# Peptides against a protein of PDB entry 6J07, part 55

Target 1, 107 residues: chain A of PDB entry 6J07
Amino acid sequence: GQRGWFCGSVSQDLRQFWVAEGGTISDPRAADFLFSCDASHPDTLRIYQSLDYIEDNATVFHAYYLSAVANAKIKNSVALGHFILPPACLQKEIRRKIGSFIWEQDQ

## One batch from the design tools (peptide; made by RFdiffusion4, then SolubleMPNN)

Design b2_p18_6_s2 (from b2_p18_6, 10 letters changed)
Fold by OpenDDE base, seed 5:
Structure b2_p18_6_s2 (fold): chain B 107 residues (1-107), chain A 18 residues (1-18)
Amino acid sequence: as target 1 above (107 residues)
Amino acid sequence: EEEEALNEEQKAELEKIL
């Protein structure tokens, strides 16, 4: 499905793009995709603290993914996996092992 | 959808590193 939840940190434009592309907006428990622009936002922190997330049944993605899709020249060329948004406590280690996040480079 | 299938594979690879 294409049910999405959005943190309050996500702009209305990106939410509207999601809907325009056929998505719907739901609560986190029913959502297939979880989007955020801020790992420290209270809405996102609640996700990280949820049982679904702790048990590895949920993943938070940076909403910049939607912006990248909207601006892509080639359909299906944007990798969702590049937009995983981990908790703040893990980001330093991720940067060390993988590198800087895409949303940080394109700000 | 092709995009979803491709993205899920990439997602899985990165989640193994996390």
Scores: peptide ipSAE 0.086, ipTM 0.619, DockQ to the pose 0.115
Fold by OpenDDE base, seed 3:
Structure b2_p18_6_s2 (fold): chain B 107 residues (1-107), chain A 18 residues (1-18)
Amino acid sequence: as target 1 above (107 residues)
Amino acid sequence: EEEEALNEEQKAELEKIL
Protein backbone atom coordinates (compact mmCIF):
# COMPACT_ATOMS: atom_id res chain seq x y z
CA GLY B 1 0.00 0.00 0.00
CA GLN B 2 0.86 3.67 -0.20
CA ARG B 3 -0.60 5.11 2.97
CA GLY B 4 1.48 7.89 4.47
CA TRP B 5 1.56 9.74 7.76
CA PHE B 6 3.03 13.24 7.90
CA CYS B 7 4.53 15.13 10.78
CA GLY B 8 3.39 18.72 11.15
CA SER B 9 6.90 19.72 10.09
CA VAL B 10 6.21 18.58 6.51
CA SER B 11 5.00 21.21 4.06
CA GLN B 12 1.64 21.04 2.37
CA ASP B 13 3.39 20.94 -1.01
CA LEU B 14 5.10 17.65 -0.20
CA ARG B 15 1.85 16.22 1.13
CA GLN B 16 0.09 17.22 -2.07
CA PHE B 17 2.85 15.60 -4.12
CA TRP B 18 2.34 12.36 -2.22
CA VAL B 19 -1.37 12.39 -3.01
CA ALA B 20 -0.75 13.37 -6.63
CA GLU B 21 1.52 10.33 -7.00
CA GLY B 22 -1.26 8.04 -5.79
CA GLY B 23 -0.67 8.08 -2.07
CA THR B 24 -3.18 8.52 0.70
CA ILE B 25 -2.81 10.16 4.08
CA SER B 26 -3.57 8.24 7.25
CA ASP B 27 -2.85 8.13 10.96
CA PRO B 28 0.54 6.68 11.92
CA ARG B 29 -0.90 3.34 13.05
CA ALA B 30 -2.39 2.61 9.64
CA ALA B 31 0.40 4.21 7.59
CA ASP B 32 2.87 2.29 5.45
CA PHE B 33 5.28 5.23 5.41
CA LEU B 34 6.03 7.83 8.07
CA PHE B 35 7.43 11.18 6.93
CA SER B 36 8.96 13.99 8.96
CA CYS B 37 11.32 16.93 8.50
CA ASP B 38 12.22 17.25 12.17
CA ALA B 39 13.25 14.46 14.52
CA SER B 40 12.61 16.83 17.43
CA HIS B 41 9.06 17.75 16.43
CA PRO B 42 6.48 16.57 18.98
CA ASP B 43 4.62 14.59 16.31
CA THR B 44 7.79 12.68 15.41
CA LEU B 45 8.76 12.15 19.02
CA ARG B 46 5.42 10.44 19.61
CA ILE B 47 6.30 8.02 16.82
CA TYR B 48 9.67 7.22 18.39
CA GLN B 49 7.89 6.53 21.67
CA SER B 50 5.28 4.22 20.13
CA LEU B 51 5.33 0.45 20.56
CA ASP B 52 5.50 -0.07 16.81
CA TYR B 53 8.72 1.92 16.62
CA ILE B 54 10.25 0.51 19.79
CA GLU B 55 9.60 -3.01 18.53
CA ASP B 56 11.30 -2.08 15.22
CA ASN B 57 8.09 -2.34 13.21
CA ALA B 58 8.12 1.29 12.07
CA THR B 59 10.60 3.58 10.35
CA VAL B 60 10.51 7.36 10.01
CA PHE B 61 11.77 8.88 6.77
CA HIS B 62 12.81 12.42 6.04
CA ALA B 63 10.22 14.02 3.76
CA TYR B 64 13.05 15.36 1.58
CA TYR B 65 12.77 11.94 -0.06
CA LEU B 66 9.61 13.18 -1.77
CA SER B 67 11.40 16.25 -3.06
CA ALA B 68 14.20 14.06 -4.40
CA VAL B 69 11.68 11.81 -6.15
CA ALA B 70 9.92 14.81 -7.65
CA ASN B 71 13.21 16.06 -9.11
CA ALA B 72 14.57 12.71 -10.27
CA LYS B 73 14.50 11.58 -13.89
CA ILE B 74 14.07 8.00 -12.73
CA LYS B 75 11.94 7.64 -9.61
CA ASN B 76 13.44 4.28 -8.68
CA SER B 77 16.89 5.86 -8.61
CA VAL B 78 16.06 7.49 -5.28
CA ALA B 79 16.67 5.03 -2.47
CA LEU B 80 14.18 5.37 0.37
CA GLY B 81 16.67 3.84 2.78
CA HIS B 82 18.97 6.81 2.35
CA PHE B 83 16.31 8.97 4.00
CA ILE B 84 15.84 7.15 7.28
CA LEU B 85 15.34 9.76 9.99
CA PRO B 86 16.57 8.34 13.29
CA PRO B 87 16.06 9.90 16.70
CA ALA B 88 18.32 12.84 17.44
CA CYS B 89 20.31 10.80 19.96
CA LEU B 90 21.57 8.51 17.19
CA GLN B 91 22.26 11.06 14.48
CA LYS B 92 25.67 12.16 15.78
CA GLU B 93 27.01 8.62 15.79
CA ILE B 94 25.58 7.95 12.34
CA ARG B 95 27.28 11.05 10.96
CA ARG B 96 30.57 9.90 12.47
CA LYS B 97 30.44 6.37 11.09
CA ILE B 98 28.55 6.78 7.82
CA GLY B 99 28.47 10.46 6.93
CA SER B 100 26.13 13.42 6.66
CA PHE B 101 22.50 12.86 5.76
CA ILE B 102 21.40 13.66 2.22
CA TRP B 103 18.97 16.35 3.34
CA GLU B 104 21.84 18.08 5.14
CA GLN B 105 24.14 17.92 2.12
CA ASP B 106 21.60 19.67 -0.07
CA GLN B 107 20.97 22.47 2.40
CA GLU A 1 6.15 -3.54 -1.85
CA GLU A 2 9.40 -2.75 -3.63
CA GLU A 3 10.29 0.30 -1.56
CA GLU A 4 9.72 -1.56 1.68
CA ALA A 5 12.07 -4.33 0.57
CA LEU A 6 14.73 -1.80 -0.36
CA ASN A 7 14.31 -0.02 2.94
CA GLU A 8 14.64 -3.22 4.95
CA GLU A 9 17.89 -4.16 3.24
CA GLN A 10 19.45 -0.77 3.75
CA LYS A 11 18.14 -0.55 7.29
CA ALA A 12 19.76 -3.89 8.04
CA GLU A 13 23.10 -2.60 6.79
CA LEU A 14 22.76 0.48 8.95
CA GLU A 15 22.05 -1.69 11.98
CA LYS A 16 25.24 -3.66 11.36
CA ILE A 17 27.30 -0.49 11.47
CA LEU A 18 25.71 0.95 14.61
Scores: peptide ipSAE 0.074, ipTM 0.621, DockQ to the pose 0.081
Fold by OpenDDE base, seed 4:
Structure b2_p18_6_s2 (fold): chain B 107 residues (1-107), chain A 18 residues (1-18)
Amino acid sequence: as target 1 above (107 residues)
Amino acid sequence: EEEEALNEEQKAELEKIL
């Protein structure tokens, strides 16, 4: 199954794209994929504070991944791993060691 | 799937920094 949870920061268009591509929308506990556009959004913060996340059983992805997939000319050319959305407190170190996030480069 | 394999490798690399 392709079950996704969406933070309130994610547009309805991206949610609709997910469903159109065969996905379903569920609560965070049942979801296979967690999408957000804002690490500081209350919905996302609740994920970071959940036992599933603390115990390393959950990963949050930036929903811009879906936009990139929608615009890709080659299927599977967009790497989901490039869209991991960590808590804000870790992003500075990540930018230093890995580089700027893709969704930031688009801005 | 090759994409899934790449995602896991990239995720693991990032998690080393986290």
Scores: peptide ipSAE 0.093, ipTM 0.628, DockQ to the pose 0.101
Fold by OpenDDE base, seed 1:
Structure b2_p18_6_s2 (fold): chain B 107 residues (1-107), chain A 18 residues (1-18)
Amino acid sequence: as target 1 above (107 residues)
Amino acid sequence: EEEEALNEEQKAELEKIL
């Protein structure tokens, strides 16, 4: 499905884009996709603390993915996997080994 | 699987961390 949950850190514009593209906004438990712009936002922290996430049954994505999709020249050219938003405690090491996140590069 | 969207090297490194 295309049910999405949005952290309060996500702009209304991106939420509206999601809906305009056929998505539905739901609570985290029902969502197929979890979007956030801030790993330290209380809403996102609650996700990271949930059993679903701890048991690897949930993934949080940076909502910048939606912006990238909206601006993509070619449909489906944006890889969702590039927008995994891990907990803040892991990001430093990820940056060291993999590099800066896409949403950071465009800032 | 979302990590499949990363290249193999990135995926491997990410899996070591997560």
Scores: peptide ipSAE 0.063, ipTM 0.630, DockQ to the pose 0.074

Design b2_p18_6_s3 (from b2_p18_6, 9 letters changed)
Fold by OpenDDE base, seed 2:
Structure b2_p18_6_s3 (fold): chain B 107 residues (1-107), chain A 18 residues (1-18)
Amino acid sequence: as target 1 above (107 residues)
Amino acid sequence: DKEEEENKKREEELKKIL
């Protein structure tokens, strides 16, 4: 499905785009996709602390994915996996091993 | 599917760290 949860850090424009593309907005438990723009935002932190996330049943994505999709000439060229937003405490290690996050490169 | 492959690759790499 296209059920999404949005952290308070995500702009209304991106939320509106999600709905315009056929998505719905729901609570984190029912959502198929979790979007955030800030790993340190209280809303996102609560996700990372949830049992679903700890048990690897949930993934948080950076909402910049939606912006990338909106602006892409070929929409299916945007890889959602490149927008996984890990907890802040792991980001430095990830950058060291894999490289900078795509939303940081586009800044 | 190239998108699926890239998604899977990135996810697998991240899962090694997460």
Scores: peptide ipSAE 0.089, ipTM 0.663, DockQ to the pose 0.137
Fold by OpenDDE base, seed 1:
Structure b2_p18_6_s3 (fold): chain B 107 residues (1-107), chain A 18 residues (1-18)
Amino acid sequence: as target 1 above (107 residues)
Amino acid sequence: DKEEEENKKREEELKKIL
């Protein structure tokens, strides 16, 4: 399904886009997709601390993905995997090994 | 497809760190 949870850090515009594209908004436990714009936001931190996330049954994505999809000329050209939002404590190391996050590059 | 391949690649690299 297309059930999404949104951190409080995500703008209402992006939430509305999700719904306009056929998505629904749900609690994190029922959601298929978890969106956030801030790994340090209390809402997102609670996800990282959850059993589902610890057991690798949940993934947090940066909500900028939705903006990228909205602006893309070709649908399905945006790779969701490039928008995985890891905990803040790991981001520096990830940038060093893999490179800057795509949402940072487009700022 | 290309999108799926890129998703898989990025996810695999992240799994090495996460």
Scores: peptide ipSAE 0.089, ipTM 0.665, DockQ to the pose 0.134
Fold by OpenDDE base, seed 5:
Structure b2_p18_6_s3 (fold): chain B 107 residues (1-107), chain A 18 residues (1-18)
Amino acid sequence: as target 1 above (107 residues)
Amino acid sequence: DKEEEENKKREEELKKIL
């Protein structure tokens, strides 16, 4: 399905876009996709601390993905995998090995 | 497809760190 959970850090506009594209809003346990704009937000931190996440059964994505999809001219041209939002404590190492996150490049 | 391949590649690279 297309059930999404949204951190409080995500704007209402992005949430509305999700629904307009056929998505529904759900709690984290039932959601197929987890969206956040802030790895340090309390809502997101609770996800990282959950058993589902610790056991690698959950992935958090940066909600900027939805903005990129909305602005894309070619369908399926935006790779969701480029928007994985890891815990803050791991981001420095990730940037060193893979490079800056895509949502940071447009700042 | 191409999107799935790009997603998988990025995810695999991150999983090596996470």
Scores: peptide ipSAE 0.087, ipTM 0.661, DockQ to the pose 0.137
Fold by OpenDDE base, seed 3:
Structure b2_p18_6_s3 (fold): chain B 107 residues (1-107), chain A 18 residues (1-18)
Amino acid sequence: as target 1 above (107 residues)
Amino acid sequence: DKEEEENKKREEELKKIL
């Protein structure tokens, strides 16, 4: 399915795009995709603290993925895996080992 | 296929840290 949960940090425009593309909005427990723009937002922190996330049954993605999809010249060319949003405490280490996050590269 | 490989590679590297 295409059920998505959205952190309060995600703009209404991106939420509307999700729905326009055929997605639905649900609570985190029922969602297939979890979107956030801020790993430190209270909504996202609650996800990281949930049993589903701790047991590796949930993944948070940066909502910038939706913007990238909207602007993509080739359909299905955007790799969702590049938009995994890890907890804030791990981001520096991740940048060191893997590189800067894609949502930070357009600055 | 290439996109999927990149996805899995990124995910695997992240899972080593997470």
Scores: peptide ipSAE 0.087, ipTM 0.661, DockQ to the pose 0.103

Design b2_p18_6_s4 (from b2_p18_6, 9 letters changed)
Fold by OpenDDE base, seed 2:
Structure b2_p18_6_s4 (fold): chain B 107 residues (1-107), chain A 18 residues (1-18)
Amino acid sequence: as target 1 above (107 residues)
Amino acid sequence: EEEEEENRKQEEELKKIL
């Protein structure tokens, strides 16, 4: 199975979906995937401050990815790369270059 | 380039269960 960490900002429904699909929940150090719904949440901020993240060995994804996958009609149609959740200090510049984030458009 | 490759690998693993 795949190991995931979840910020406190992620709903229990999305966590349950992850587990239902065969995923397990672990601490950030053991996790292969990091999910958050809020770049400003203390849990997520601690990830951004970690050595693994600073050294570019970790990526945080917006948990809305799981919702998109759950509702997708075509398997493998949801691109994980569109759901990278960067620190707040970078988001404004990213929006300027590539447009609004997917989770902002679909809300 | 390296970051994109790492993300691709993660996506491949996710697609096995999602």
Scores: peptide ipSAE 0.360, ipTM 0.861, DockQ to the pose 0.127
Fold by OpenDDE base, seed 3:
Structure b2_p18_6_s4 (fold): chain B 107 residues (1-107), chain A 18 residues (1-18)
Amino acid sequence: as target 1 above (107 residues)
Amino acid sequence: EEEEEENRKQEEELKKIL
């Protein structure tokens, strides 16, 4: 199984889905995958401030990816790369270049 | 580019359980 860390902004339902699919929950340092629903949440901010992240050794993904996978007819059709959750300071520029984030479109 | 490659690797691992 793979190890995942979850920001406090992530619902229990998504955490349960992760575990149901065979994932485990760990601290950020041990995690293979970092999930968050809020780039401004204190938990996520601590990730962005960590040496691992600053040195480009970590990526935070929006937990909405798990929802998309759960609801997809073909799980492999959901691209993880579309769910990278960047720091707030970069989001405006990214939206300008590639458009709104997927987790913002389904609202 | 390196970040994109690492992201691809993570996706491959993630798709093993999801």
Scores: peptide ipSAE 0.354, ipTM 0.861, DockQ to the pose 0.127
Fold by OpenDDE base, seed 1:
Structure b2_p18_6_s4 (fold): chain B 107 residues (1-107), chain A 18 residues (1-18)
Amino acid sequence: as target 1 above (107 residues)
Amino acid sequence: EEEEEENRKQEEELKKIL
């Protein structure tokens, strides 16, 4: 499917890009893809607290992925797996193991 | 790993439109 949910932390530009590429915007229960720019945003926190997420049936991606895709010179060169947005409580330990997140490197 | 496989499936779906 092409249904996406967007946290309030995501810019209108990225939302518009999603729609322009053929995506639709839906509530998180119906969405195939969940996008956020802030793990501490109340909208995202509600996702992390949901049963679907707790049972590992949902993944939140950093919306910077959409920006990276939009700016990529080579199609299919951006790895979605590098844009998983984990809860804030896990981020420090993840940085210790694999380094800074890709969306932080370009800040 | 199951989660990695699921992420791969999602990526394939995304790349149909992105």
Scores: peptide ipSAE 0.353, ipTM 0.860, DockQ to the pose 0.128
Fold by OpenDDE base, seed 5:
Structure b2_p18_6_s4 (fold): chain B 107 residues (1-107), chain A 18 residues (1-18)
Amino acid sequence: as target 1 above (107 residues)
Amino acid sequence: EEEEEENRKQEEELKKIL
């Protein structure tokens, strides 16, 4: 299956869903997909500081994507690109341009 | 855009299992 890394901010339920669908859990360097629920969590901050991320070879996605997919009637109706989780220092500018993030709209 | 294309490829891989 596909290899994913999970920040400590991600619930066990979402991790279990990933595994139930055929995914595996790996360290960040081996992972194909990086999931987090908190851009300020130490685990996620280490990703942003890595050479892979700085050189634009890595993308962090908000784990709420997995919840959205689990609840979707049509699998292809959930766009992964809407769940990119950028560093906190960039979020204000992004909100100014495209509006609030998907994971913030239900708050 | 290169990042947009890479994102599309990642989504295609995810849709195989999700």
Scores: peptide ipSAE 0.349, ipTM 0.858, DockQ to the pose 0.130

Design b2_p18_7_s1 (from b2_p18_7, 8 letters changed)
Fold by OpenDDE base, seed 2:
Structure b2_p18_7_s1 (fold): chain B 107 residues (1-107), chain A 18 residues (1-18)
Amino acid sequence: as target 1 above (107 residues)
Amino acid sequence: MVSKEELNAVLDDLPPIF
């Protein structure tokens, strides 16, 4: 299914796009996908502190993914994996290994 | 810490949403 949770940092426009594409909005425990635009936002921090996340059963994605899909000619050509949003404490090391995040490149 | 190889493995296993 396409159940999504959204951090308060995500705009209403992106939420509306999700719903327009057939998605539903749910609480983080029921969601298939977790979206955020800010790893330091309190809503996102609560996810990182959750048991599901700590046990590697949850992944947070940057909501810029939805913007990329909206602008893409072919929706499934946008790789969701490029939009994994890790905790702030890990981002420096990740950038060192794989380079700058895709949402940082289009700024 | 997460290794580059571990990250890549996770990325490859993610299905498209749309």
Scores: peptide ipSAE 0.081, ipTM 0.631, DockQ to the pose 0.089
Fold by OpenDDE base, seed 1:
Structure b2_p18_7_s1 (fold): chain B 107 residues (1-107), chain A 18 residues (1-18)
Amino acid sequence: as target 1 above (107 residues)
Amino acid sequence: MVSKEELNAVLDDLPPIF
């Protein structure tokens, strides 16, 4: 699917890139991909609190993925899995085990 | 965290242009 939901924290430029690449923008319930730039944004928090997310039927990705794709020589060389955006309460533990997130390194 | 199986399922749904 090519349906994406965007947190209010995501810039218009990244949204436009998504659409330019053939994606559509939908509400989170209909979306195939959920994008956010801020795990603490109210929009994203509502996702984390939803039954779909709690039941592991939804994943939030950092929208910086789209920026990385836009700047990559080969678009499919950017791994979406590297841009999973977990709730803030889990990020500290993840950093201890894996290290800083990609979007933190490139900012 | 997302399981490998769940991640793979998401990746399979990536837009073909990407």
Scores: peptide ipSAE 0.044, ipTM 0.626, DockQ to the pose 0.101
Fold by OpenDDE base, seed 4:
Structure b2_p18_7_s1 (fold): chain B 107 residues (1-107), chain A 18 residues (1-18)
Amino acid sequence: as target 1 above (107 residues)
Amino acid sequence: MVSKEELNAVLDDLPPIF
């Protein structure tokens, strides 16, 4: 499905793009995709602290993915896996092992 | 937009973090 949850840190433009591409917006428990622009936002923190996330049944993605898709000539050429947004407490270790995040490179 | 199959394939190819 294409049910998405959005942290309050995500702009309305990106939410509108999601809907325009056929997605729907739902609560995080029913969502197929979870989007955030801020791992430290209270909305996102609640996801990281949820049982679904702790039990590895949920993944949070940086909403910059949607911007990348919107600007791509071919929509499916953007790899969603490159936009996994981990908790802030893990980001330094992840950067050390796999490099800086894509959304940081474009800032 | 993105299929579950495609997502799973990418996730499975992620390097171990720890």
Scores: peptide ipSAE 0.033, ipTM 0.575, DockQ to the pose 0.127
Fold by OpenDDE base, seed 3:
Structure b2_p18_7_s1 (fold): chain B 107 residues (1-107), chain A 18 residues (1-18)
Amino acid sequence: as target 1 above (107 residues)
Amino acid sequence: MVSKEELNAVLDDLPPIF
């Protein structure tokens, strides 16, 4: 199984889904995947402020990815790359150039 | 930790069920 870290902004239901799908939950340093529902949450901000993230050795994904997978007929049809969660300071510019994020469209 | 420089590796390293 893969190791995941979850921001406090992520519901227990999504965490339980991760575990049910064979994942484990770990601290950020040991995690392979970092999930959050709020770029401004203190837990997520600590990730963005970490040396690992600043040195481009960490990526945060929106936990809505797990909801999308849960509702998909084919799980690997959901592209994790579409759920990259950037810091709040970058989101407005990204929306102007690329459009609204997927988690904003379907929630 | 998943490197931003290795996004393709991130996608390939998804859990087998996903």
Scores: peptide ipSAE 0.051, ipTM 0.648, DockQ to the pose 0.163; fails the geometry check

Design b2_p18_7_s2 (from b2_p18_7, 7 letters changed)
Fold by OpenDDE base, seed 4:
Structure b2_p18_7_s2 (fold): chain B 107 residues (1-107), chain A 18 residues (1-18)
Amino acid sequence: as target 1 above (107 residues)
Amino acid sequence: MVSKEEIEAVLDNLPPIL
C-alpha cells in the first residue's frame, strides 16, 4: 500500500501531491512511508523516540523526495534511498562517510 | 510512485551507522 504519514514540517502541496499520486494519509503506526522536512521538528522527534523506530521497524524520509519525483521527467528515476532522514545526532557522522544530503545541496 | 519493495531494498543495503 501507499499509506503515508507527514510531519507538520511538510507543506500541504507535497501532501496533496502524495494523494494525487494515489497515496493515502495515515497515522505513523499504520503508515508505510514516513515523511518529514525537519529532523528536529517535534513530530519527527516523536517518531525517532518511538519503539517502532528504535526497533528498526520504521524509516523516516525527507519529503523533498516527493518534490524531486514531482519534477522528474521519469517518476521512478529518483532514488528513495538518498532521502533517508536520520536523527540529527547521526547526521554529522553520515555526512562524513557518505557525503552531504541531497536536500542540503539543493537548498 | 514509490513501493514497499523499494523501501525494503534500501533498508537491506543501509550503512551500519543507520
Scores: peptide ipSAE 0.029, ipTM 0.546, DockQ to the pose 0.148
Fold by OpenDDE base, seed 3:
Structure b2_p18_7_s2 (fold): chain B 107 residues (1-107), chain A 18 residues (1-18)
Amino acid sequence: as target 1 above (107 residues)
Amino acid sequence: MVSKEEIEAVLDNLPPIL
């Protein structure tokens, strides 16, 4: 099964459906995927401060990825890498170099 | 809210574990 961690910024209904469809909700250290909708949420901040994240053994993704895949004509056309959610302190510089994040464009 | 069917579709297309 797919092991996921969800920030409190992600709806509880979504988390429940994840489990219902065979996913597992796990602690961040055991999770294969870390999802958040808010880089400033306390849950997400704790991830950024963890040793796993600092040592580049963890990546946080914006949960909008899930919505994008669900609505894509070709599911594999949605690249998870485009939904990396970096700490707020890095986002401004990234926008200057790459442009607005996908989740900001479709809001 | 995302429907059960949409969640299933997402789970079917998750990439390999990180």
Scores: peptide ipSAE 0.023, ipTM 0.565, DockQ to the pose 0.056
Fold by OpenDDE base, seed 2:
Structure b2_p18_7_s2 (fold): chain B 107 residues (1-107), chain A 18 residues (1-18)
Amino acid sequence: as target 1 above (107 residues)
Amino acid sequence: MVSKEEIEAVLDNLPPIL
């Protein structure tokens, strides 16, 4: 499926890109993909607190993935798995083990 | 667009901390 939910932290341009590529926008419970640019945003925090997320049935991705896809010559060359956005409380430990996140490297 | 099945495959190979 191509149903996506977007945190309020995600720009309208990225939302429009998602739709232009054939995606639809839905509430987080119906969404196949959850996008956010801020793990501390209230919208994203509500996802982390949801039963779907706690039960490991949901994954939040950093919306920078969509920017990377938009700029890629080969769309499927962008690894979505590298754009998983974990809760802020886990990010320090994750950086220690696997390095800085991709969206941080391009700053 | 990435398929949900492709996402599942990628996630299954990520470190357990994620």
Scores: peptide ipSAE 0.029, ipTM 0.538, DockQ to the pose 0.143
Fold by OpenDDE base, seed 1:
Structure b2_p18_7_s2 (fold): chain B 107 residues (1-107), chain A 18 residues (1-18)
Amino acid sequence: as target 1 above (107 residues)
Amino acid sequence: MVSKEEIEAVLDNLPPIL
């Protein structure tokens, strides 16, 4: 199973897609996947400040990943790793090194 | 949709900044 937590910044459509694909919704501690659309949202900030995240036991992904999966012509062609959503304080340096995030390119 | 194995693989290859 796929247990996912969703920041309040994530639309209900994406949440529903997750469930429709067999996922379940859980609290962050039980979740295998953490989704957010806003690194500055209070829900996401709480994740970044959690011990699990600080100890590198959690990763936040941009929920746009789910949209990409939903729209993908080839199933399983969307790489989750491209959708890692780091804290805002790190994003500038990351963009400098690896370029703009995918969710920014389509906006 | 997503496999846990993929996540683990990604995490193992994250740059130091992440």
Scores: peptide ipSAE 0.029, ipTM 0.547, DockQ to the pose 0.129

Design b2_p18_7_s3 (from b2_p18_7, 7 letters changed)
Fold by OpenDDE base, seed 1:
Structure b2_p18_7_s3 (fold): chain B 107 residues (1-107), chain A 18 residues (1-18)
Amino acid sequence: as target 1 above (107 residues)
Amino acid sequence: MVSKEEIEAVLDDLPPIF
C-alpha cells in the first residue's frame, strides 16, 4: 500500500505531492511509510519510542525523499533507502561511516 | 552503534515507492 504518516515538521507541499501521486495520509499505526524532516521533532520522537520502531517494524524516512522524487526526471530513480532518518543519537556514527545524509548535501 | 554493513543492508532491501 501507499499509506503515509507525516510528522508536523513536513511541509504541506510535500504532503500534497504524496497525495497527488496516489498516496493516502494515515496515523502512524496504519501507515506504510513514515515521513519526517526532523528527528528531534516531538512527533518523530514519539515514533522512535514506539514498540513498532523499537522492535524494528517501523522505519522513518526523511520527507526530502518526496522532494527529490518530485524533481527527478524518473521517479523511481530516487532510492528511498538513502533517506532513512535515524534517531539523532545514531546520526553521528552513521555520518562517520557512510558520510553526510543526502538531505544535508547541496541540491 | 550501527555498522556500515547493517545500514547498507537496510538500504538495499527497501523497494521504491513510485
Scores: peptide ipSAE 0.078, ipTM 0.632, DockQ to the pose 0.087
Fold by OpenDDE base, seed 5:
Structure b2_p18_7_s3 (fold): chain B 107 residues (1-107), chain A 18 residues (1-18)
Amino acid sequence: as target 1 above (107 residues)
Amino acid sequence: MVSKEEIEAVLDDLPPIF
């Protein structure tokens, strides 16, 4: 499926793009994909605190993925895995091991 | 800490949406 949940930090433009591409918008429990632009936003924090996330059954993605897809010549050339948005408390260590996040490089 | 291997494993499991 292509059901998405969006943090309040995500712009309406990106939400509209999701729908235009055939996606639907749902609550977090029903969503297949969770999008956020801010790991510290209260909406996203509630996801990180949920049982599904704690039990490693959910992943939050940075909504900049949608922007990257919209601007790409080939949509499926943009790797979703590069846009995993971990909790803020883990980001510094992840950057040290993996490198800067892709959405930070484009800013 | 999140290991590089854990990140790579997630990358391999996620297909493109579009």
Scores: peptide ipSAE 0.077, ipTM 0.632, DockQ to the pose 0.090
Fold by OpenDDE base, seed 2:
Structure b2_p18_7_s3 (fold): chain B 107 residues (1-107), chain A 18 residues (1-18)
Amino acid sequence: as target 1 above (107 residues)
Amino acid sequence: MVSKEEIEAVLDDLPPIF
């Protein structure tokens, strides 16, 4: 399914795009995909502190993914995995290993 | 922390949404 949860940091435009593409919006526990634009936002922090996340049963994605899909000629050409949004405490180490995040490159 | 190999493994397993 395409049930999504959105952090308060995500714009209404991106939420509307999600719904327009056939997605639904739900609470984090029922969601298939979790979207955020800020790893330090209180909403996202609560996800990172949840049991599901701690047990590696949840993944947070940067909502910039939806923007990339909206601008792509072929929707499934955008790699979702490149938009994994880790906790702030891990981002420095991840950047060291795989480079800067995609959402940081277009600024 | 998270290894590069672990990250890459996760990337490969994720299917497209749309």
Scores: peptide ipSAE 0.074, ipTM 0.627, DockQ to the pose 0.090
Fold by OpenDDE base, seed 3:
Structure b2_p18_7_s3 (fold): chain B 107 residues (1-107), chain A 18 residues (1-18)
Amino acid sequence: as target 1 above (107 residues)
Amino acid sequence: MVSKEEIEAVLDDLPPIF
């Protein structure tokens, strides 16, 4: 589906882009995609603490993905998998092994 | 860390608009 949930850390502009492209906004339980700009935001932390996330049935993505799509010539050329937003406690280790996250490179 | 299978599943389930 095209249902998305947005952390309070995500700007209204990115939310509006999602809707303009045909997406809908829903609560986390009904959402197909979860977007956040801050792994430490209370909204996002509640996701990480949820049973859906703990049981590996949910993934949080950095909302910068939507900005990348907006700037791309071909929308599906932007790999959503590159925008997985893990809990803050894991980011240092991931950054050490894989490198800086995409949303950190264009800041 | 998210598994390879999870990443592939998410990519396959992308909305048609993308």
Scores: peptide ipSAE 0.041, ipTM 0.621, DockQ to the pose 0.101

